# Peptides against a protein of PDB entry 9IZ0, part 268

Target 1, 345 residues: chain A of PDB entry 9IZ0
Amino acid sequence: ITCLGSNGHTYKQLVKGGNDDLRQDAVMEQVFEQVNGFLRSYRKTSQRNLSMRTYKVIPLALKTGVIEWVQDTIPLGEYLDSAHKVYHPKEWSLSTCRKLIAEKQMEDLETRLKVYDLVCRHYRPVFRHFFLESYADPVQWFTTQTNYARSTAVASVLGHVLGLGDRHGQNILIDKTSGEVIHIDLGIAFEQGKKLPVPECVPFRLTRDVVDGMGITGVEGVFRRCMEFTLETLRREEDSLLSVLEVLRYDPLFSWLISPLRRMKKQKMQLENFNQPESGNITTDASRDPKIQRNNVSGESEAERAILKVRQKLSSTLSVEASVGELIRIAQDPSYLALMFCGWS

## One batch from the design tools (peptide; made by RFdiffusion4, then SolubleMPNN)

Design b2_p25_3_s1 (from b2_p25_3, 13 letters changed)
Fold by OpenDDE base, seed 2:
Structure b2_p25_3_s1 (fold): chain B 345 residues (1-345), chain A 25 residues (1-25)
Amino acid sequence: as target 1 above (345 residues)
Amino acid sequence: SELEERRKFLEEYEKKLEEKRKLLR
């Protein structure tokens, strides 16, 4: 839809209808807007313009809403698939890699590590080329790569603290103008990704291609430092952040649990991504929302557990540097990435 | 005070939440 704004400008808007509950996305975007307030107030983060990129979400009904069209973006996964075919045409296809990982999903860790290593040797990182292709001017190249590393650092800390799940390459957009990351489909939060058919074992997405986009310094440059400054800001603003989450505890529209329907949809998409690459509009007419008798008692206990887990992640027991160091280590550990649906790219 | 900023933030957030609840009714 194209809407005329009160300022006389025309805005493209995406109307999503069907099975996507945009209410959770709209709540998480509000949490990010508040965190962006904290990042602007703190000198170490404000001097670097650190922010989580946000987009406007207006939920209209249970299954319908308006999303701001994020102009000049590409899904990370779409770029990586296209670039891999160009730069490494003799390597394995993404479908071959997915199939090999899938065939071993029920095997032991040793077998899964062997197949992950094999896939990694036949599917090399390419995301560095995004910046080299998109920006002919060296200053623009360096600036956009720096913006990518900064935005990825903010998203990684927030993604860990809030327990954001489902961080696959189609749910991460790259802004072609700024190089910044934009996270979409925020309906899996507070570690509910661990309840998926393939449990999420990493704190955030820090795959080989995500690191390759950071340039020659990888994680040891702008990324690590910006994670440290972001975590320092969130630790300082712990009480403010927890207060935002306490308001969500009483939001009857917010779900602290993954919906059975969303879990089934993700299970189906994981199973279908094993067979055909076709972007078929799977209009599953799962119109029967079971009357989720929200037993109020179960919702409150899940909210309390989620808030306690956020507080635990903001604990000052370890230094900021030690905490960030451990998060980066775990997020890159082959023993965790080999357990993921797509940990190689 | 930090407590007043926190209260004001909560009130603004609850107001936004109530506006959303009205749009869904």
Scores: peptide ipSAE 0.000, ipTM 0.218, DockQ to the pose 0.018
Fold by OpenDDE base, seed 5:
Structure b2_p25_3_s1 (fold): chain B 345 residues (1-345), chain A 25 residues (1-25)
Amino acid sequence: as target 1 above (345 residues)
Amino acid sequence: SELEERRKFLEEYEKKLEEKRKLLR
């Protein structure tokens, strides 16, 4: 839909209908706005204009809403698929790489590591070209690449702390003007990604292409330092952040759990990648919802457990530098990345 | 420790892998 704003500007809006709970997106965007307040108040983060890029989500009903169309954006995955075909036309297709990883999703870690390494050798990073293509002026190039590294650092820390899942290349937009990342589809939070049929292992998305976009320094420089300043700010504002999350604890309409429908949709997408298209009409009635035992573990609500995990992630037991160093290591570790869903690479 | 979180994660992953293997038999 295109709406005329009261300011005379035309805004595109995406109306999402379906089984996606936009209420969770709207709540997470509100949390991001509060965090942006903390980042603006702290000298080390404000001097760098550190923020989580937000977008307006207006839930209209339990499963429908209006999302702000972020103008001048491209999904990371869309750019990467197109750019890889241009810059590495002799390498494997994304579909081939995904197939090979999917075929081994049920194998041991050693087998999955071998396949992941094989795929990595035949599917090289290209995201550095986004900045080289888009910004002919060296100052604009440097500025936008810096903005990318900064915004990715904020999103990485905040995504870890809030346990954001489903961070595939279609759920991360790149602003073509600023180089900043915009995270969308926030319906998997508080480590509910670990409940997916292929569990999410990494604290945030730090794939080879995400690193390639940071330029020659990779994670070492702007990204690491901005992660450190962001985590330092969140640790300082722990009580304020927890207070924002406690409001959600008492919202009976906020789901701390992954939507069963979203889970089924992800399960179907993950299972369809296991079924080779053998021509046989095996109507495997995938309608058998595996009774994922709600382990009624200890009498704490899922909200209490989520808030406790946020508090644990904000713990000052390790230095900011040590904590960021560990997060960066884990997020890039092939032994974790090889366990991810085939669509993660 | 990171090793203990990794171990718990791998144990949970292996359990889910085994549950999926049972569903595909």
Scores: peptide ipSAE 0.006, ipTM 0.289, DockQ to the pose 0.036; fails the geometry check
Fold by OpenDDE base, seed 4:
Structure b2_p25_3_s1 (fold): chain B 345 residues (1-345), chain A 25 residues (1-25)
Amino acid sequence: as target 1 above (345 residues)
Amino acid sequence: SELEERRKFLEEYEKKLEEKRKLLR
């Protein structure tokens, strides 16, 4: 839809109807705005204009709302698929890579590492070309690549701390003007990605293409330093951040758990993306609720566990440098990326 | 179940991560 603002300007907006709870997105965006306050208050992050890019989410009902149409953006996955066809036309298609990974999803880690390595050799990184194509001016090129590395660093720390899941290439937008990343579809948080049919094993998305966009220094440049400054800020503001999350404990509309419907939707999308024939016997026999032991962990006890995990991630037991170094290592570890739905790009 | 094996893997991974964190102290 196009809305006329009170200022006389027209704004494009996306009306999202469906089964996705936009309240989760709206709450996470509110948390990001609070964190952006902390980043603005701390000298080391403020001097670098570090922020999580946010977008306006207006929930109209539990499953419907208006999302700000983020102008001049492209989904990372859409860019990568298109660019890979241009720069590497003799390499494998994304569908071929997905198929090979899916065919081995039940195999041991060694077999999964072998197929991941094979896929990686036939699907090379291309995201560096986004900056080379989009920014002919050297100053704009350097600025936008720096903004990308900075925004990715902030999003990586926040994504880890808040346990953001489902960070696939369609849920990460690139701002074509600034080079900044915009994370969307925030309804998998507080490590609920570990409860997906393909569990998430990495703290944030730091695939080969995500690193390729950082330029010649990769993770060892602006990205690492901005992760360190962001984590240092969040550790300093731990009590403030925990207080924001405690408010969510009492929000009756906030779900600390992934909904069964969302889990089923993600399962279906994963199966469709793998071109696995629908074994026609997924009778939606709603009657065989697998006895997932609903340990009657009250929603309150799940909120408490989530907050405790956030506190643990903010622990000052390791230096900021050591903690960031570990996170960067894990996020790039083939032993984890090989287990992911799309860990190669 | 596949989901349970993957959860066990993640739990073992978290444990190994915690052990590595102890070695970096």
Scores: peptide ipSAE 0.000, ipTM 0.326, DockQ to the pose 0.027
Fold by OpenDDE base, seed 1:
Structure b2_p25_3_s1 (fold): chain B 345 residues (1-345), chain A 25 residues (1-25)
Amino acid sequence: as target 1 above (345 residues)
Amino acid sequence: SELEERRKFLEEYEKKLEEKRKLLR
């Protein structure tokens, strides 16, 4: 829909209906706006204009709402699939890579590492080309690549601290004007991504293509330094951040747990990417849900556990440099990426 | 075609980047 703003400008809006609770997105966007306040107040982050890009979410009813249409964006995954076909037309398709990883998802780590390495050799990074194609002027190229590395660093720290899951290439938009990343579909937070059918094992998305977009320095330039300054800011503002999260503890509509419906939808989307239409009636025998011991852990006890994990991630036991170094190492570790649904790109 | 020239330029650029990456490892 198109809406007239109070400023007389027309804005495109996406009306989303269905099974996804837009309240989760709206709450996470409010947390990001508070964090953006901290980043503006701290000299090291303010001098670099560090921020999490946000979008407006207005929940209207249960599972329905209006999302701001982010103009001049492209999903990272859409760009990468298109670019890979252009730059590496003799390499494997994304569907072939997904199929091979998927066929080995129940195998041991050694087998999964061998398949991951094989996929990586036949699906090379291309995201550097986004900047080379979109920005012919060297100053604009350097500026937009710097903005990308900065915004990715902020999103990586926040994504780790808040335990954001489901960070696949369709949930990360690239702003074609600024080069900044915009994270969407924020409904998997507080490490609930570990409860997905394919558990998330990395703190944030730092795949080969995400690194390739940072240019020649990769993670050892603007990205690492901006992660350090962001984490330093969040450690300084720990009590302020925790106070914002404590308000959510008492929100009866906030879900600290992934809904069974969302889990099933993600499972189905993972399975539909496997099935070419062979006509087999996969009766989803819902009976082999492993007994999730419904420990009736009150929603309050899950909130408390989530807040405790946020506090633990902000611990000053390690230096900022050591903590960032460990996060970067884990996020790039083949032993974790080989376990992911799409860890190669 | 302009696309083939762009692809050739990028293949050469990739090769130079890979050579530079080998020098930085």
Scores: peptide ipSAE 0.005, ipTM 0.305, DockQ to the pose 0.016

Design b2_p25_3_s2 (from b2_p25_3, 13 letters changed)
Fold by OpenDDE base, seed 1:
Structure b2_p25_3_s2 (fold): chain B 345 residues (1-345), chain A 25 residues (1-25)
Amino acid sequence: as target 1 above (345 residues)
Amino acid sequence: EEEEKRKKYLEELEKRLEEKRELLR
């Protein structure tokens, strides 16, 4: 839909209908706006203009709403697939890499590491080229690459602290004007990504292409330092952040658990991205309801556990530098990335 | 007078360079 704003400007809006609960996205965007307030109030983060990029989400009804159309963006995964075909036309296709990782999903860690390494050798990083192609002058190139590293650092800390899941390349947009990242589809939060059919094992997405976009310094430049300043700000504002999350504890519309429908939809999408349509009539007899004993853990007990986990992630037991160092190490560890749906790019 | 203006300009330039270096840290 295209709407005329009260300011006389025309805005595109996406009407989303279907199975996605936009209430969770709207709540996470509200949390990001509060965190952006903290980042603006603290000298070290304010001087660097550190922020989580947000977009407006208006829930209209159960599973329906309006999302702001983020103009001048591209999905990271769309850019990477296109750029990889241009810069490495002799390497493996993304579909070949996905197939090989999927075929080994049930194998031991040693076998999965060997396949991950093989895929990595046949699918090299290209994301540096986004900045080299898009910006003709060295100043704009450097500024946009710096903005990318900064925004990725903020999103990485927030993604870890809030336990954001489903951070694949289609759920991360790149703003072509600023180089900043925009995270979309926020419906998997508070470590519910660990309950997916392929459990998420990394604190945030820090794949080889995500690092390649940071330029020659990789994680050891602007990215590490901006993670440190962001975590320092969140530790300072811990009580303020927890108070925002406590309001959500009493919101009857907020779900602290991944819905069975959303989990099944993500499972189906993962499987459909692996299966070329061989025309086999797999009558999936949907009749085997596994009696997953829903321990009726009250939604309140899950909210309390989620808030406690946020508090634990903000603990000052380790220095900011040590905490960030460990997060970066884990996020880049092949032993975790080899277990992911798409850990190579 | 010109030398003192040049000195003040260099001090301000060094300050802005250090502020930029801190922003790049």
Scores: peptide ipSAE 0.039, ipTM 0.466, DockQ to the pose 0.008; fails the geometry check
Fold by OpenDDE base, seed 3:
Structure b2_p25_3_s2 (fold): chain B 345 residues (1-345), chain A 25 residues (1-25)
Amino acid sequence: as target 1 above (345 residues)
Amino acid sequence: EEEEKRKKYLEELEKRLEEKRELLR
């Protein structure tokens, strides 16, 4: 739909209907707007224009809403699949890589690391080419690559602190105008992704292609420094951030539990990513799994646990530099990346 | 060939700009 605003501007909007609960996304976007307030108030982050890119979400009902159409964007995974075919036409297909990882999913860590290394040797990073293709002017190229590293740093700190977990390449948009990242489908927050059949094990996505987009300095340039300044700001504003999350604890519209529908959708998407043949009759009756019934932890107990985890992640026990260094190490650790659906790209 | 020249030029430009950023800290 295209709407004319009271300001005379036209806005393209996506009306989403069906089984997607947009209330979770809308709440996370509100949290990001508050965090963007903190980033604007602090000198070190304000001078760098650090922000989490947001989009407008208006929930209209339990499963319907209006989403802002983010113009001039591409999903990271869509770009990477297309670019890999162009720049490395003799390497393996994404489907071949997924198949090999899936065939070894039940094996030991040593075997999974060997397969991950093999996949990495036959599927090289290409994301640096996004900036080289899109920006003819060297100043625009450098500015957009800097904006990418900055926005990825902010999103990585927030992803860790708010427990967004691993973001797959279809949930990360790249803005073609600014080079900034935009995270979408925010319905899994506060470490809820760890309750999936394949748990999210990284603090944020920092795969080889995510790093390749940062240029020659990789993680040691703009990215690390912007993570440090972002984390320093969030530690300073801990009480303000926790106060925002405490309001959500009592919001009857916010669910601290993964909805059965979102769980089923993510499970299906996980199975599709591995091209697993439909192993017959997984009874769509997710209501009958006796393991799901025993972990009806009250939504209040999960909210309390989530807030406690945020407080723990904002702890000043380690320096900002040491905390960021450990997060970068874990996010790039092959022992975690080899366990993911697409840890190689 | 022109794309590889452009890549090398941009890598050198990035290096020089990072060196300048270190001097301005």
Scores: peptide ipSAE 0.020, ipTM 0.515, DockQ to the pose 0.014
Fold by OpenDDE base, seed 5:
Structure b2_p25_3_s2 (fold): chain B 345 residues (1-345), chain A 25 residues (1-25)
Amino acid sequence: as target 1 above (345 residues)
Amino acid sequence: EEEEKRKKYLEELEKRLEEKRELLR
C-alpha cells in the first residue's frame, strides 16, 4: 500500500499476510533500538555512527501486519543473482549450485566439503561490483563501502548475540543510498535456526559475497574493528541488554520458539528443492500434523535458556579481539558453510 | 542479438570500471 504521510511524503508500506508472526519482528526491532542507544552512548561506536538499521513493524494480528517499506533498497540475493549473471556468465547458475548442494545434504562432511568447494569454483563472488556500479564519485564509493562494512559488523555481532537465523539473501536488504545492510524477517532468533531441518551452524552470514562487498581488505580492517567495538559495547551494556530481554520473558505473546507453521514452511521449501518438479499432481494430503513433540525439557524455560545463552555470548572470558577473531573464523569456515542450507551460498 | 547486447553492456561496464579505477589510483 502507499500512504501519504502527515509530512506530505508518500510512503510505500508492505502489508504482509500469511503464517509469519510479525510480533517477533517488532520485538527484535525494539531490541535493536535499545542496542542503538548503547552504540550511541559509547564513544568508540558513536564516533563511527555504528547502528543496526531498523524498520518499523506494526503487527495488526497474529499473522498480519504492516512493515515499513525501506525506500531505495534491494535484497542482497536479488542483486547477487543479477550481478553474477552479468559478471560471470560462464559460471554455473545459482539453481545448479543449489541443486548440487541439496543433492548432498544428507552426505558426510567430506562429501559436502567437496561439493561446496566445487560450487565455490564455479560461482564466484561479485558483490564488490555493487559499490563500483552504484557510486561514480570515489568519496561516495569509499563512504558507502565503509558504511556497508560497519553496518555488516554491527549486524554480525548483534545477530550472533541474539542468535538470529534465516539470514538468506532475501532477508538482507542493501540501502542503495548509504550502503548499509538492513536485516528483515526476524522470526528466527535465539538460536532457533538450529531447529531448522538443515541446522544453522554459523554465527552470522559471512559468505564470500558478504566479504567481497568489503573490498580489498575483506574482513581485515573496518569490519573486524567495528565488530570489536560493537562487542565491547554489548559486553559493557550486558545488564541493560539482559534487562530488555527479561521484559520479553514475561510477555505471553512473545514466542521464544520457532513457530510450527514457519518450521513447516521452511521444511517444505527445503524438500521442494530435493524433488525436481515432475509435473505430477501429487495431491499428498499433508494433513498429517506432525505431532510436534513438545519435548518438555525438564529444566529452565526456553526464555531462560535463551537469556542464559545471550549472557554466555557476552562473557569476557576471552578478549574482544579473540572472540571476534573466532566468530569471523567460524563464519567463513568451509566446514560450517558446507553444512548450511543450499540457499545460503 | 541478446548476447551481443550483453557483450556491449559488459564492455561498457568494464570501461566504466576502468575509468573509476583510474579515479581511485
Scores: peptide ipSAE 0.000, ipTM 0.310, DockQ to the pose 0.018
Fold by OpenDDE base, seed 2:
Structure b2_p25_3_s2 (fold): chain B 345 residues (1-345), chain A 25 residues (1-25)
Amino acid sequence: as target 1 above (345 residues)
Amino acid sequence: EEEEKRKKYLEELEKRLEEKRELLR
């Protein structure tokens, strides 16, 4: 849809219909706006213009809403698949890599690590080329790569703290103008990704291509330091952040649990991605909702558990540096990435 | 050969830019 704004500008809008509750996305975007307030108030984060990129979500019904069309973006996974074919035409296809990982999904960790290593040797990182192709001016290249590392750092800390799930390459947009990341489809939060058919084992997406986009310093440059400053800000504002989450505890429209329908949809999409080599538009037919009685008692207990986990992740028991160091280590650990649906890219 | 020269030039530029970032830290 194209909308005329009150400022006289025309904006494209995406109308999303389906099985995903856009209320979850809208609530998470509100949390990100509050966190962006904290990042602007703290000197170390404000001086670096650290923010979580947000987009407007207007839920119209349980399964329908309007999403702001983020102009000049590309899904990370779409760029990576295209770029890999250009830069490494003799390497394996993404479909071949997915198939090999899937065929070993039920095997032991040692076998899965061997297959992951094999896939990694035949599917090398390419995401550095995004910046080298898109920005001919060295200052623009440097600025956009810096913005990418900064925005990825904020999204990584915040994604860990809030337990954001389903962080695959189609749910991460790259802004082609700024180099910033934009996280979309926020309906898997508070560690509900661990309840998926392929459990999420990493705190955030820090795959080889995500790191390759950071340039020569990888995680040890801007990224690590911006994670540290972001975590320091969130620890300082712990009570403020927890107060925002407590408001959600009493929101009868917010779901702290992954819906059975969303779980089934993700399972189906995982199975379909094993069998099809090409990016076909998966039109999931809107099968009729059975009236799932939300047991109210289960929602309150899961909200309390979610808030407790957020508090635990903000604990000052370890230094900011030690905490960030451990998060980066875990997010890059082959023993976790080998268990993921697409941990190699 | 030109791609490899471009790659080396970009690596050198990244190095100099990281050195400048360290001075601005």
Scores: peptide ipSAE 0.028, ipTM 0.474, DockQ to the pose 0.014

